# Ledger of designs, part 9: peptides against a protein of PDB entry 1EBD

Target 1, 138 residues: chain A of PDB entry 1EBD
Amino acid sequence: KASYEGKVAAEAIAGHPSAVDYVAIPAVVFSDPECASVGYFEQQAKDEGIDVIAAKFPFAANGRALALNDTDGFLKLVVRKEDGVIIGAQIIGPNASDMIAELGLAIEAGMTAEDIALTIHAHPTLGEIAMEAAEVAL

## One batch from the design tools (peptide; made by RFdiffusion4, then SolubleMPNN)

Design b1_p9_4_s2 (from b1_p9_4 with I4L K7L)
Fold by OpenDDE base, seed 2:
Structure b1_p9_4_s2 (fold): chain B 138 residues (1-138), chain A 9 residues (1-9)
Amino acid sequence: as target 1 above (138 residues)
Amino acid sequence: AAALAALAA
């Protein structure tokens, strides 16, 4: 957030067109396990009257997490039910701070759970958890 | 909410 806003400010000072235009700002806590969030939490969406699917997939079901012997946590997708658009994501687990970037991109681009589910992820990776959670949302 | 609504349009 602050880094992005600083870049926009620097570009504006340099005479380049720039704007702070974003849908979602990631939040990360570098704990063990790491915590990351972007976009809506399930309850926030509900409080705004958005009908959502909360799709959850555990790290314990992921081959890479098992190989790392680090299987605590889960990924949750918050998906708008009317059109399948991803509007939020929360991750608790190893590498959550990096894994959130894919989902931030998906939200900013207005992608659906189907878009993520149909994206081939390398095997075995923690990134597959996003794909698996997207499949749960279908 | 407004940005999310724009994505739905």
Scores: peptide ipSAE 0.009, ipTM 0.471, DockQ to the pose 0.058
Fold by OpenDDE base, seed 4:
Structure b1_p9_4_s2 (fold): chain B 138 residues (1-138), chain A 9 residues (1-9)
Amino acid sequence: as target 1 above (138 residues)
Amino acid sequence: AAALAALAA
């Protein structure tokens, strides 16, 4: 966020149109385990009257996480029930800080849980957890 | 831009 805001400010000062408002600004805490979020939290969506599915998949069920012996946490997708569009995601676990970027892309593109579920993720990877959580939302 | 519209409604 701060880096993006700095770029927007620099572009505005330079006389360039800085009118790209991103929907999905990630937030990351580099703790152990890492925490990352983008878009809506489940409760935020509910507070705005959005009917959502909160699809959760644990790292304990991810093949790469098991191989790394780093299985704490989960990925949660916040999916709008009306159309299956992903409106938020939270990750607590290994490599959450990098993995959140895929979900940020999905939200910025207006993708559905089905779009992610039908995207082949390499096996075994931590990234497969996004696909698994998307399948839970279907 | 399309995603923003999708989230807004």
Scores: peptide ipSAE 0.008, ipTM 0.471, DockQ to the pose 0.070
Fold by OpenDDE base, seed 3:
Structure b1_p9_4_s2 (fold): chain B 138 residues (1-138), chain A 9 residues (1-9)
Amino acid sequence: as target 1 above (138 residues)
Amino acid sequence: AAALAALAA
């Protein structure tokens, strides 16, 4: 957020057109395990009257997490029930700070849980957990 | 621990 706003300010000073868009701003805490979030939390969506599916998948069931002996936490997708569009994601676990970028892209592009479920992820990787959580939402 | 609990809810 702050780094992006700094780029927008620098571009404006240089006379270039620039805009700040806050649709999918990631939030990261570099704790152990790492925490990351983008878009809606489940309760925020419910408070706004959005009917959602909260699809959760644990790192304890991910092949790469098992191989790394780092299986704490989970990935959660918040999926709008009306059209299957992903509107939020939370990750607690290994590499959460980097993995949140895929889900930020999916939200910005208006992708569905089906789009992620049908995307081939390399095996074995931590990133496969996004596909597994998307399958839970179907 | 507080951040973990908040995101797990």
Scores: peptide ipSAE 0.023, ipTM 0.646, DockQ to the pose 0.031
Fold by OpenDDE base, seed 5:
Structure b1_p9_4_s2 (fold): chain B 138 residues (1-138), chain A 9 residues (1-9)
Amino acid sequence: as target 1 above (138 residues)
Amino acid sequence: AAALAALAA
């Protein structure tokens, strides 16, 4: 966020059009396990009257997480029911700080849970958990 | 712990 805002400010000073207008800004806590979030939380969406599916998949069921012996936490997708569009994601677990970028991209692009479910992820990887959570939302 | 709880909700 701060680095993005700094970049926008630098572009404005350089005489380019600039706007801070993004759908999703990631937030990360570098704890153990790491925490990352982008877009809506489930309750936040509900408070705004959005009917959502909260699709959750645990790292304990991910092959790479098992191989790493680091299986605490989960990935959660917040999916708008009316059209299947991903509007939020939360990750608690290994490499959450980097893994949130895929979901930030998905939200900014207006992708659906089906789009992620049909995206081939390498096996075995932590990233497969996004595909697995997307399948839960279908 | 509070951050984990918030993200788990």
Scores: peptide ipSAE 0.023, ipTM 0.641, DockQ to the pose 0.032

Design b1_p9_4_s3 (from b1_p9_4 with A6E)
Fold by OpenDDE base, seed 2:
Structure b1_p9_4_s3 (fold): chain B 138 residues (1-138), chain A 9 residues (1-9)
Amino acid sequence: as target 1 above (138 residues)
Amino acid sequence: AAAIAEKAA
C-alpha cells in the first residue's frame, strides 16, 4: 500500500494523472510457514451481511508441495455466493507471500472463482492450489 | 462491500 501510494505521488509530481484506487491490499507475514491475506476474511464478509463460500484446499494435496516436502497449510478463497466473485483470500504455506499476488489481481479485477478455475496453471506448481480452491468454490 | 461490488460490476 505504502509503495503504491508513493508511486501515485511521484507520478503526480511528474505531471502524470494518477489516483489511489484499490480494493484489496495484501498483508504478509514471512514466517515458516508464510502467511498472506488479501480482501475479506470469511467472518468480515459475514459481519457485513455478505453470503459467502469459504473454499479451502490444502498444500498436502498439491504435487509441487509434496515434491518440495513442504506441505503445511492451505489456501482459502472467500467467494460471494450471489455472483461467484472472489472477495478475499488467505494462504498459509510455502511461498504464500508470492502466491497471494494472483488472488490480489483477481479481486481487484472483479474475477470469479470460475475465472480462476478455468485458468490453466503450470504443472506442477504451488499456484495450482489457487485453481483447485477455485474449483471447490464452484 | 460496496467498493468491491462496484469494481466487480
Scores: peptide ipSAE 0.009, ipTM 0.484, DockQ to the pose 0.063
Fold by OpenDDE base, seed 5:
Structure b1_p9_4_s3 (fold): chain B 138 residues (1-138), chain A 9 residues (1-9)
Amino acid sequence: as target 1 above (138 residues)
Amino acid sequence: AAAIAEKAA
């Protein structure tokens, strides 16, 4: 956020039109396991009266995670029931800090769980977990 | 070592 705001400020100083206007800003904690989040948490959505599906898939069931012997945690998608749009995601587990980017893109693009479920993810990869969680949401 | 990051920053 700060870096992006800095870019906007630099563009303004340079005399170019600029704005900060994003729906989802990721947050990452580089712990072991890593934690990453973008968009709504399930409870945040509920507190705002949004009817959501929280679709969770564990790394313990992911082939790549098993191969890496790094299976703690899960990926959670927060999906708006009304239209199936992904409005939030949380990842606790291997490479969460990088994996959150796919879901940030999905949220910003207004994608649905179906969109992610129908996106082919290479096998075996950690990234498959996003597809698996999306399938849970269907 | 734990580090906290958001978009950029």
Scores: peptide ipSAE 0.022, ipTM 0.530, DockQ to the pose 0.045; fails the geometry check
Fold by OpenDDE base, seed 1:
Structure b1_p9_4_s3 (fold): chain B 138 residues (1-138), chain A 9 residues (1-9)
Amino acid sequence: as target 1 above (138 residues)
Amino acid sequence: AAAIAEKAA
């Protein structure tokens, strides 16, 4: 966020128009396990009256995580029931800090859980967990 | 970290 804001500010000062209208700003903590979030938490959505599906998939069931012996945590998708659009995601686990970017992209693009579920993810990879969670949401 | 994890649970 700070880095991006700096870029936008520099471009604005240089006379280049920059849009700062984003749906989701990721939050990352480089702990062990890593923690990352983007968009709505489940409770936040509920507090705003949004009917959501909370789809959770554990790293303990992810092939790459098992191979790495790093299976703590989970990925959670917050999906709006009305249209299946992903409005939030949280990742607690290996490489969460990088993996959150896929879901940030999905949220900014207004993608659905189906979009992610139908996206082929390499096997075995940590990122595959996003597809698994998306399938849970369907 | 704990805040995100707790809210995500």
Scores: peptide ipSAE 0.291, ipTM 0.863, DockQ to the pose 0.033
Fold by OpenDDE base, seed 3:
Structure b1_p9_4_s3 (fold): chain B 138 residues (1-138), chain A 9 residues (1-9)
Amino acid sequence: as target 1 above (138 residues)
Amino acid sequence: AAAIAEKAA
């Protein structure tokens, strides 16, 4: 957030038109394992009266994570039941800081769990876990 | 209920 706001400020100083306009802001902790989040947590959605599916898939079942001997944690999708739209995501595990970008894009674009489930992910990759979690939500 | 929750970054 601070980096993006700094970019907007620098462009304004240079005389270029710029604005801050986004739906979701990612949050990352570079710990071991890494933690990342974007959009709603499950309990936040419930507190606002949104009926959601919390779809969880473990890194212990991901082929690339097994090959790297780094299988701690999981990916969770928060999906609105009314229309299947992804409204939040949390990742604890390998490369969470980079992997959260796909899900941030999906939320910004208003994509559904089905959209992610039907997107081909390279095999074997950590990123496949997003597809697996999306399939759980269907 | 249509909004997206924000986290600081």
Scores: peptide ipSAE 0.016, ipTM 0.482, DockQ to the pose 0.046

Design b1_p9_4_s4 (from b1_p9_4 with I4L K7M)
Fold by OpenDDE base, seed 5:
Structure b1_p9_4_s4 (fold): chain B 138 residues (1-138), chain A 9 residues (1-9)
Amino acid sequence: as target 1 above (138 residues)
Amino acid sequence: AAALAAMAA
């Protein structure tokens, strides 16, 4: 966020049109396990009157997480029920700070849970958990 | 543990 805002400011100073106008800005806490979030939290969506599916998949069921012996946490997708569009995601677990980028991209692109579910993820990887959570939302 | 609990809700 801060680095993005700095980039926008630099572009404005350079005489280019600039706006801070994105749907999803990631937030990361570099704890153990790491925490990352982008877009809506489930309760935040509900408070705004959005009917959502919260699709959660645990790292304890992810093959790569098992191989790494690092299985604490989960990935959660917040999916708008009316159209299946992903509007938020939270990750607690290994490499959450990097893994959130895929979901940030999905939200910015207006992708659905089906889009992620049908995206082939390499096996075994931590990233597969996004596909698994998307399948839960279908 | 507190972070996990908060985000699991």
Scores: peptide ipSAE 0.019, ipTM 0.602, DockQ to the pose 0.030
Fold by OpenDDE base, seed 2:
Structure b1_p9_4_s4 (fold): chain B 138 residues (1-138), chain A 9 residues (1-9)
Amino acid sequence: as target 1 above (138 residues)
Amino acid sequence: AAALAAMAA
């Protein structure tokens, strides 16, 4: 957030067109396990009257997490029910701070759970957890 | 919130 806003400011000072125009800002806590979030939490969406699907997939069901012997946590997708658009994501687990980037991109681009589910992820990777959670949302 | 709500696939 601060880095992005600083870049926009620097570009404006340099005479380049730039704007702070974003849908979602990631938040990360570098704990063990890591925590990351982007976009809506499930309850926030509900409080705004958005009908959502909360799709959750555990790290314990992921081959890479098992291979790393680090299986604590889960990924949750918050998906708008009317059109399947991903509007939020929360991750608790190894590499959550990096894994959140894919979902931040998906939210900014207005992608659906189907878009993520149909994206081939390398095997075995923690990234597959996003794909699996997207499949749960279908 | 309004921008996110206005997005459509």
Scores: peptide ipSAE 0.018, ipTM 0.482, DockQ to the pose 0.059
Fold by OpenDDE base, seed 3:
Structure b1_p9_4_s4 (fold): chain B 138 residues (1-138), chain A 9 residues (1-9)
Amino acid sequence: as target 1 above (138 residues)
Amino acid sequence: AAALAAMAA
């Protein structure tokens, strides 16, 4: 967020057109395990009257996490029930700070849980957990 | 552990 706002300010000073868009700004905490979030939390969506599916998948069931002996945590997708669109995601676990970028892209593009479920992820990778959570939402 | 417990709810 702060880095992006700094780029927008620099571009404005240089006379280039620029805009700040806060649709899918990631939040990351570099703890052990790492924590990352983008878009809606489940309760935020409910408080706004959005009917959602919260699809959760644990790192303990991910092949790469098992191979790394780092299986704490989970990925959660917040999916709008009306149209299957992903509106939020939370990750606690290995590489959460980098993995949140895929889900930020999905939210910005208006993708559905089906889109992620049908996207081939390399095997075995931590990234497969996004596909597994998307399948839970179907 | 505290962050995991808070976000698991």
Scores: peptide ipSAE 0.019, ipTM 0.605, DockQ to the pose 0.029
Fold by OpenDDE base, seed 4:
Structure b1_p9_4_s4 (fold): chain B 138 residues (1-138), chain A 9 residues (1-9)
Amino acid sequence: as target 1 above (138 residues)
Amino acid sequence: AAALAAMAA
């Protein structure tokens, strides 16, 4: 966020149009395990009257996480029930800081849980957890 | 948040 805001400010000062406001700005904490979030938290969606599915999948069930012996945490997708659109995601676990970018892309593009579920993820990877969580939401 | 809620499938 801060880096993006700085870039927007620099572009504005330079006289360039800075008209792109991103919907999905990630937040990352580089802790152990890492924490990352983009879009709505489940409670935020509920507070705004959005009916959501919170689809959660644990790293303990991810093949790559098991192979790395780093299985703490989970991925959560926040999916709008009305149309299946992904409106938020949270990751606590290995490589959360990088993995959140896929979900940021999905949210910005207005993708559904089905879109992610039908996207082939390489096996075995940590990234498969996004696909698994999307399948939970179906 | 409002922009996100307004996105269509």
Scores: peptide ipSAE 0.012, ipTM 0.480, DockQ to the pose 0.062

Design b1_p9_5_s1 (from b1_p9_5, 3 letters changed)
Fold by OpenDDE base, seed 4:
Structure b1_p9_5_s1 (fold): chain B 138 residues (1-138), chain A 9 residues (1-9)
Amino acid sequence: as target 1 above (138 residues)
Amino acid sequence: RELLERFLA
């Protein structure tokens, strides 16, 4: 966010139009395990009256995480039930800080869980967990 | 702590 805001400010100074308001601004904590979030948490969506599916997949079931012996945590997708659109994602686990970007893209683009589930992810990768969580949401 | 609580909710 801060880095992006700096870029927006620089563009504004240069006389270029820029958007500052995004649907999904990622939040990352570089802890061990890493924590990353974008868009709605499940409870936030519920508090706003959005009927959601919370699709959770553990890193303990991810082939790359197993190979790395780094299997703590999970990925959670928050999916709007009405249309299957992804409105939030949370990751606790290895490489969460980088993996959140795929989900940020998906949210900004208005993608569905099906879109991610039907996207081929390389095997074995940590990123496959997004596909697996998306399949849970279907 | 607040973030952790949100992740664990």
Scores: peptide ipSAE 0.211, ipTM 0.826, DockQ to the pose 0.028
Fold by OpenDDE base, seed 2:
Structure b1_p9_5_s1 (fold): chain B 138 residues (1-138), chain A 9 residues (1-9)
Amino acid sequence: as target 1 above (138 residues)
Amino acid sequence: RELLERFLA
């Protein structure tokens, strides 16, 4: 967030029109395991009256996580039930800080769980966890 | 702390 705001400020100073969008700002904690979030948490969506599907997939079920011997945690997708649009994501696990970027992109672009589920992910990768969670949400 | 609490909810 701060880096993005700094870029927008620099562009504004340079005479270029720029806006700060706060819709899908990622939050990361570099703990062990890492924690990352973007968009809505499930309870936040519910509190706003959004009917959601919370789709959870564990790292222990991922081939890359198994190969790395690092299988703690999960990915959760928060999907709006009405239209299948991804409105939030949370990750606890290895490389969560990098994995959250795909989901940030998906939220900003207004993508659905189906869009992610139908996107081919390289095998074996931790990135497949996002695809698997998206399949759960369908 | 708040983030962790949200993850555990």
Scores: peptide ipSAE 0.201, ipTM 0.821, DockQ to the pose 0.029
Fold by OpenDDE base, seed 5:
Structure b1_p9_5_s1 (fold): chain B 138 residues (1-138), chain A 9 residues (1-9)
Amino acid sequence: as target 1 above (138 residues)
Amino acid sequence: RELLERFLA
C-alpha cells in the first residue's frame, strides 16, 4: 500500500493522471506460519449484508504442503453467492505472503470461484490450494 | 493483532 501510494503521489506531482483506486489491498504478516489477506473477510462481508460462501481448504490436504512437512493452516475464499465472484481471500500457511497475489489478481479481475477452479495449477504445488478452495465454493 | 483477530473470527 505505502509503495503504491508513493508511486501515485510521484505521478501526481509529475502532472500525470491519478491512478485507479484498487479494492484489493493485500495485508501480510510474516509470522510462522505466514498470514495473508486480500479483500473481504467473511464477517466483514456479512456485516455489509453480502451473502457469501466461505470456502476453506486446509494445507494438510495439499500434496506439496505434505511433501514439505509444512501443513499448518488453510486458505479461505470469500465468494459472493449471487454471482460466484471472489471478493476476499485469507491464507495462513506456507508461502502465504506470495500466494495471496493470485487471489489479489482474481479479485481485481472480477473472477469467479469457477474461474479459479478451472485454472490448471501445477501438481504438486502449494498454489493448488487456491483451486481446491475454489472447488469447495462451487 | 487486528489481522490475527480477523483470522480467528
Scores: peptide ipSAE 0.203, ipTM 0.822, DockQ to the pose 0.029
Fold by OpenDDE base, seed 3:
Parts: C-alpha cells; sequence; structure tokens
Structure b1_p9_5_s1 (fold): chain B 138 residues (1-138), chain A 9 residues (1-9)
C-alpha cells in the first residue's frame, strides 16, 4: 500500500493522471509461520449478509510443504455462494507473503473457485494448495 | 497484530 501510494504521489507531482484505485489490497505479517490476507475474511462477509463458502486446505496435505518439513497452517478461500466468485483469501504457512499475489490477482479479475481449480499448478509446489482449496469450494 | 488476531478468530 505505501509503495503504491508513493508511485501515485510521484505521478501526481509530475502532472500525470492518477492510477486506478484497486479493490484488493494485500496485508502481510512476516512471522513464522508467515500470515497473508487479501479481500474478505469469512466473518466480515457474513456480517455484510454475504452467503459464503469457506474452503480450507492444510499445508500438512501439500507435497512441497512435506518435502520442506514446513507443514504448519493452511490456505482459506472465501467464496461467494451465489456465483462462486472468490472475494477473499487467507494464508498461514510457508511463502504466504508471495503466494497471496495469485489470489489477489484472482479477486481483482473477478475469478471463481472453478477458474483456479481448472488452472494447472506445477507438482509439487506450495502454490498447488490454492488449486486444492478451490476444489474444496466446489 | 490486528491481522494476527483476525486469523485466530
Amino acid sequence: as target 1 above (138 residues)
Amino acid sequence: RELLERFLA
């Protein structure tokens, strides 16, 4: 957010048009395990009256996480039940700070859980957990 | 800290 705001400010000072405001701003904590979030948490969606599916997949079931001996945590997708659109994602686990970018892109593009489930992810990778969580949502 | 609290809710 701060880096993005710095670019917008520099462009405004130079007399260029302001950049588009984005919907999905990621939040990251570089703890061990790492924590990352983008879009809605499940309870936030419920508080706004959105009927959601919370699809959760553990790193303990991910082949790359097992190979790295780093299996704490999970990925959660918050999916709007009406149309299957992903409206939020949370990751606790290895490389959460980098992995959240795929899900931020999916939310910004208005993608569904089916779109991610049908996207081939390399095996074995940590990123494969996004596909697994998307399959849980179907 | 606020983010961590949301993950633990």
Scores: peptide ipSAE 0.209, ipTM 0.826, DockQ to the pose 0.029

Design b1_p9_5_s2 (from b1_p9_5, 4 letters changed)
Fold by OpenDDE base, seed 2:
Structure b1_p9_5_s2 (fold): chain B 138 residues (1-138), chain A 9 residues (1-9)
Amino acid sequence: as target 1 above (138 residues)
Amino acid sequence: MDLLKAFLA
């Protein structure tokens, strides 16, 4: 957030057309486990009248999380039912702070759950949890 | 909104 707002401010001072877009700003809490979010929460989308799928995949089902002996938590995708677009994500678990970056890019690019589900993730990785959560949304 | 409550909802 602040670093992005600082760039927009610097561009505006330089006379470039620049505006803050708030669609895909990640928020991270560096706790144990880590907590990361981007875009809509499920309840927030519903309160705004957006019909959503909340697709949840647990770290306990991921081969890399099992190999690390760190299986606490989940990834949740918030997918708009009308068009399959990912509008939010929440992660509680190992490496959530880094994993949220993919989902931030997906939201910024207007990607669908199908786009993530069809993207080949490296095996075995924690990143596969994004793919598996996207498959749950289909 | 409390972030922890939003994750648990």
Scores: peptide ipSAE 0.049, ipTM 0.738, DockQ to the pose 0.029
Fold by OpenDDE base, seed 5:
Structure b1_p9_5_s2 (fold): chain B 138 residues (1-138), chain A 9 residues (1-9)
Amino acid sequence: as target 1 above (138 residues)
Amino acid sequence: MDLLKAFLA
């Protein structure tokens, strides 16, 4: 947030057309395990009357998490049921702070769970959990 | 504080 706002301010001072868009702001807690979120929580979407699929995949089923012996936690996608668009994501687990960036981009781009499920992830990686959670949403 | 509560809800 603040770094992006600083860039927009610098561009505006330089006379370039620049505007802040706040579609997907990530939030991170650097705990052990790490916690990261972007967009809607499932309950927030429901409270706003958005019909959602909450698709959850555990790190205990991810091949890279097993190889690292760090299998605590999960990825959860919040997918709008009417069009399959990802409107939120939550990660608790290894590298959650970095992995949330993919899901932030997906939300910003208006990507569906199918778009993520069809995206080839490198094997074995922690990032595959986004694909695996997206497959659960289909 | 609100984020951690949202993960625990």
Scores: peptide ipSAE 0.047, ipTM 0.730, DockQ to the pose 0.028
Fold by OpenDDE base, seed 1:
Structure b1_p9_5_s2 (fold): chain B 138 residues (1-138), chain A 9 residues (1-9)
Amino acid sequence: as target 1 above (138 residues)
Amino acid sequence: MDLLKAFLA
């Protein structure tokens, strides 16, 4: 957040057309397990009248999380039902702080759950949970 | 809003 706002401010001072977009700003809590979010929470989307799918996949079903013996938590996608676009994501679990960046990019780019589900993830990785959660949304 | 509560909702 603050680093991005500082960049936008510097670009604006330099005379470049720059605006802050707040749609895909990640929030991270470096706890154990880690917690990371970007975009809408399911309840926030519903409170705004957005019809959503909350697609949730547990780390207990992820092959890399099993191999690490670190299976606590889940990934949740918030997908708009009208067009399949990912409008939010939440991760509780191993490496959540780094993994949220993919979902932040997906939201910023207006990607669908199908785009993530069709994206080949490296096997075995924790990142495959994004693909698996996207498949739950279809 | 408590971020942790929002994750669990």
Scores: peptide ipSAE 0.051, ipTM 0.744, DockQ to the pose 0.030
Fold by OpenDDE base, seed 4:
Structure b1_p9_5_s2 (fold): chain B 138 residues (1-138), chain A 9 residues (1-9)
Amino acid sequence: as target 1 above (138 residues)
Amino acid sequence: MDLLKAFLA
């Protein structure tokens, strides 16, 4: 957030047209487990009248999380039902702070759950949970 | 809204 706002401010000072889009700004809590979010929460989307699919996949089903003995939590995608576009994501679990960056990019790029589901993730990784959660949204 | 409640909703 602050580093991005600083770039936008520097661009504005330089006379470049710049605006902050707050939709793809990640929020992270460095707790144990880590908590990370980007874009809409499911309830926020519903309160705005957006019809959404909330697709949730647990770390207890992820092969890398099992190998690390760190299986607490989940990834949740918030997918707009009309077009399959990912409009939000929440992660509670191992490495949530880093994995949220993929989903932040997906939201910024207007990617669908199908785009993530068709993206080959390295096996075994914690990142595969994004693919698995995207498959649940289809 | 409490952030933790938003994650659990």
Scores: peptide ipSAE 0.051, ipTM 0.745, DockQ to the pose 0.029

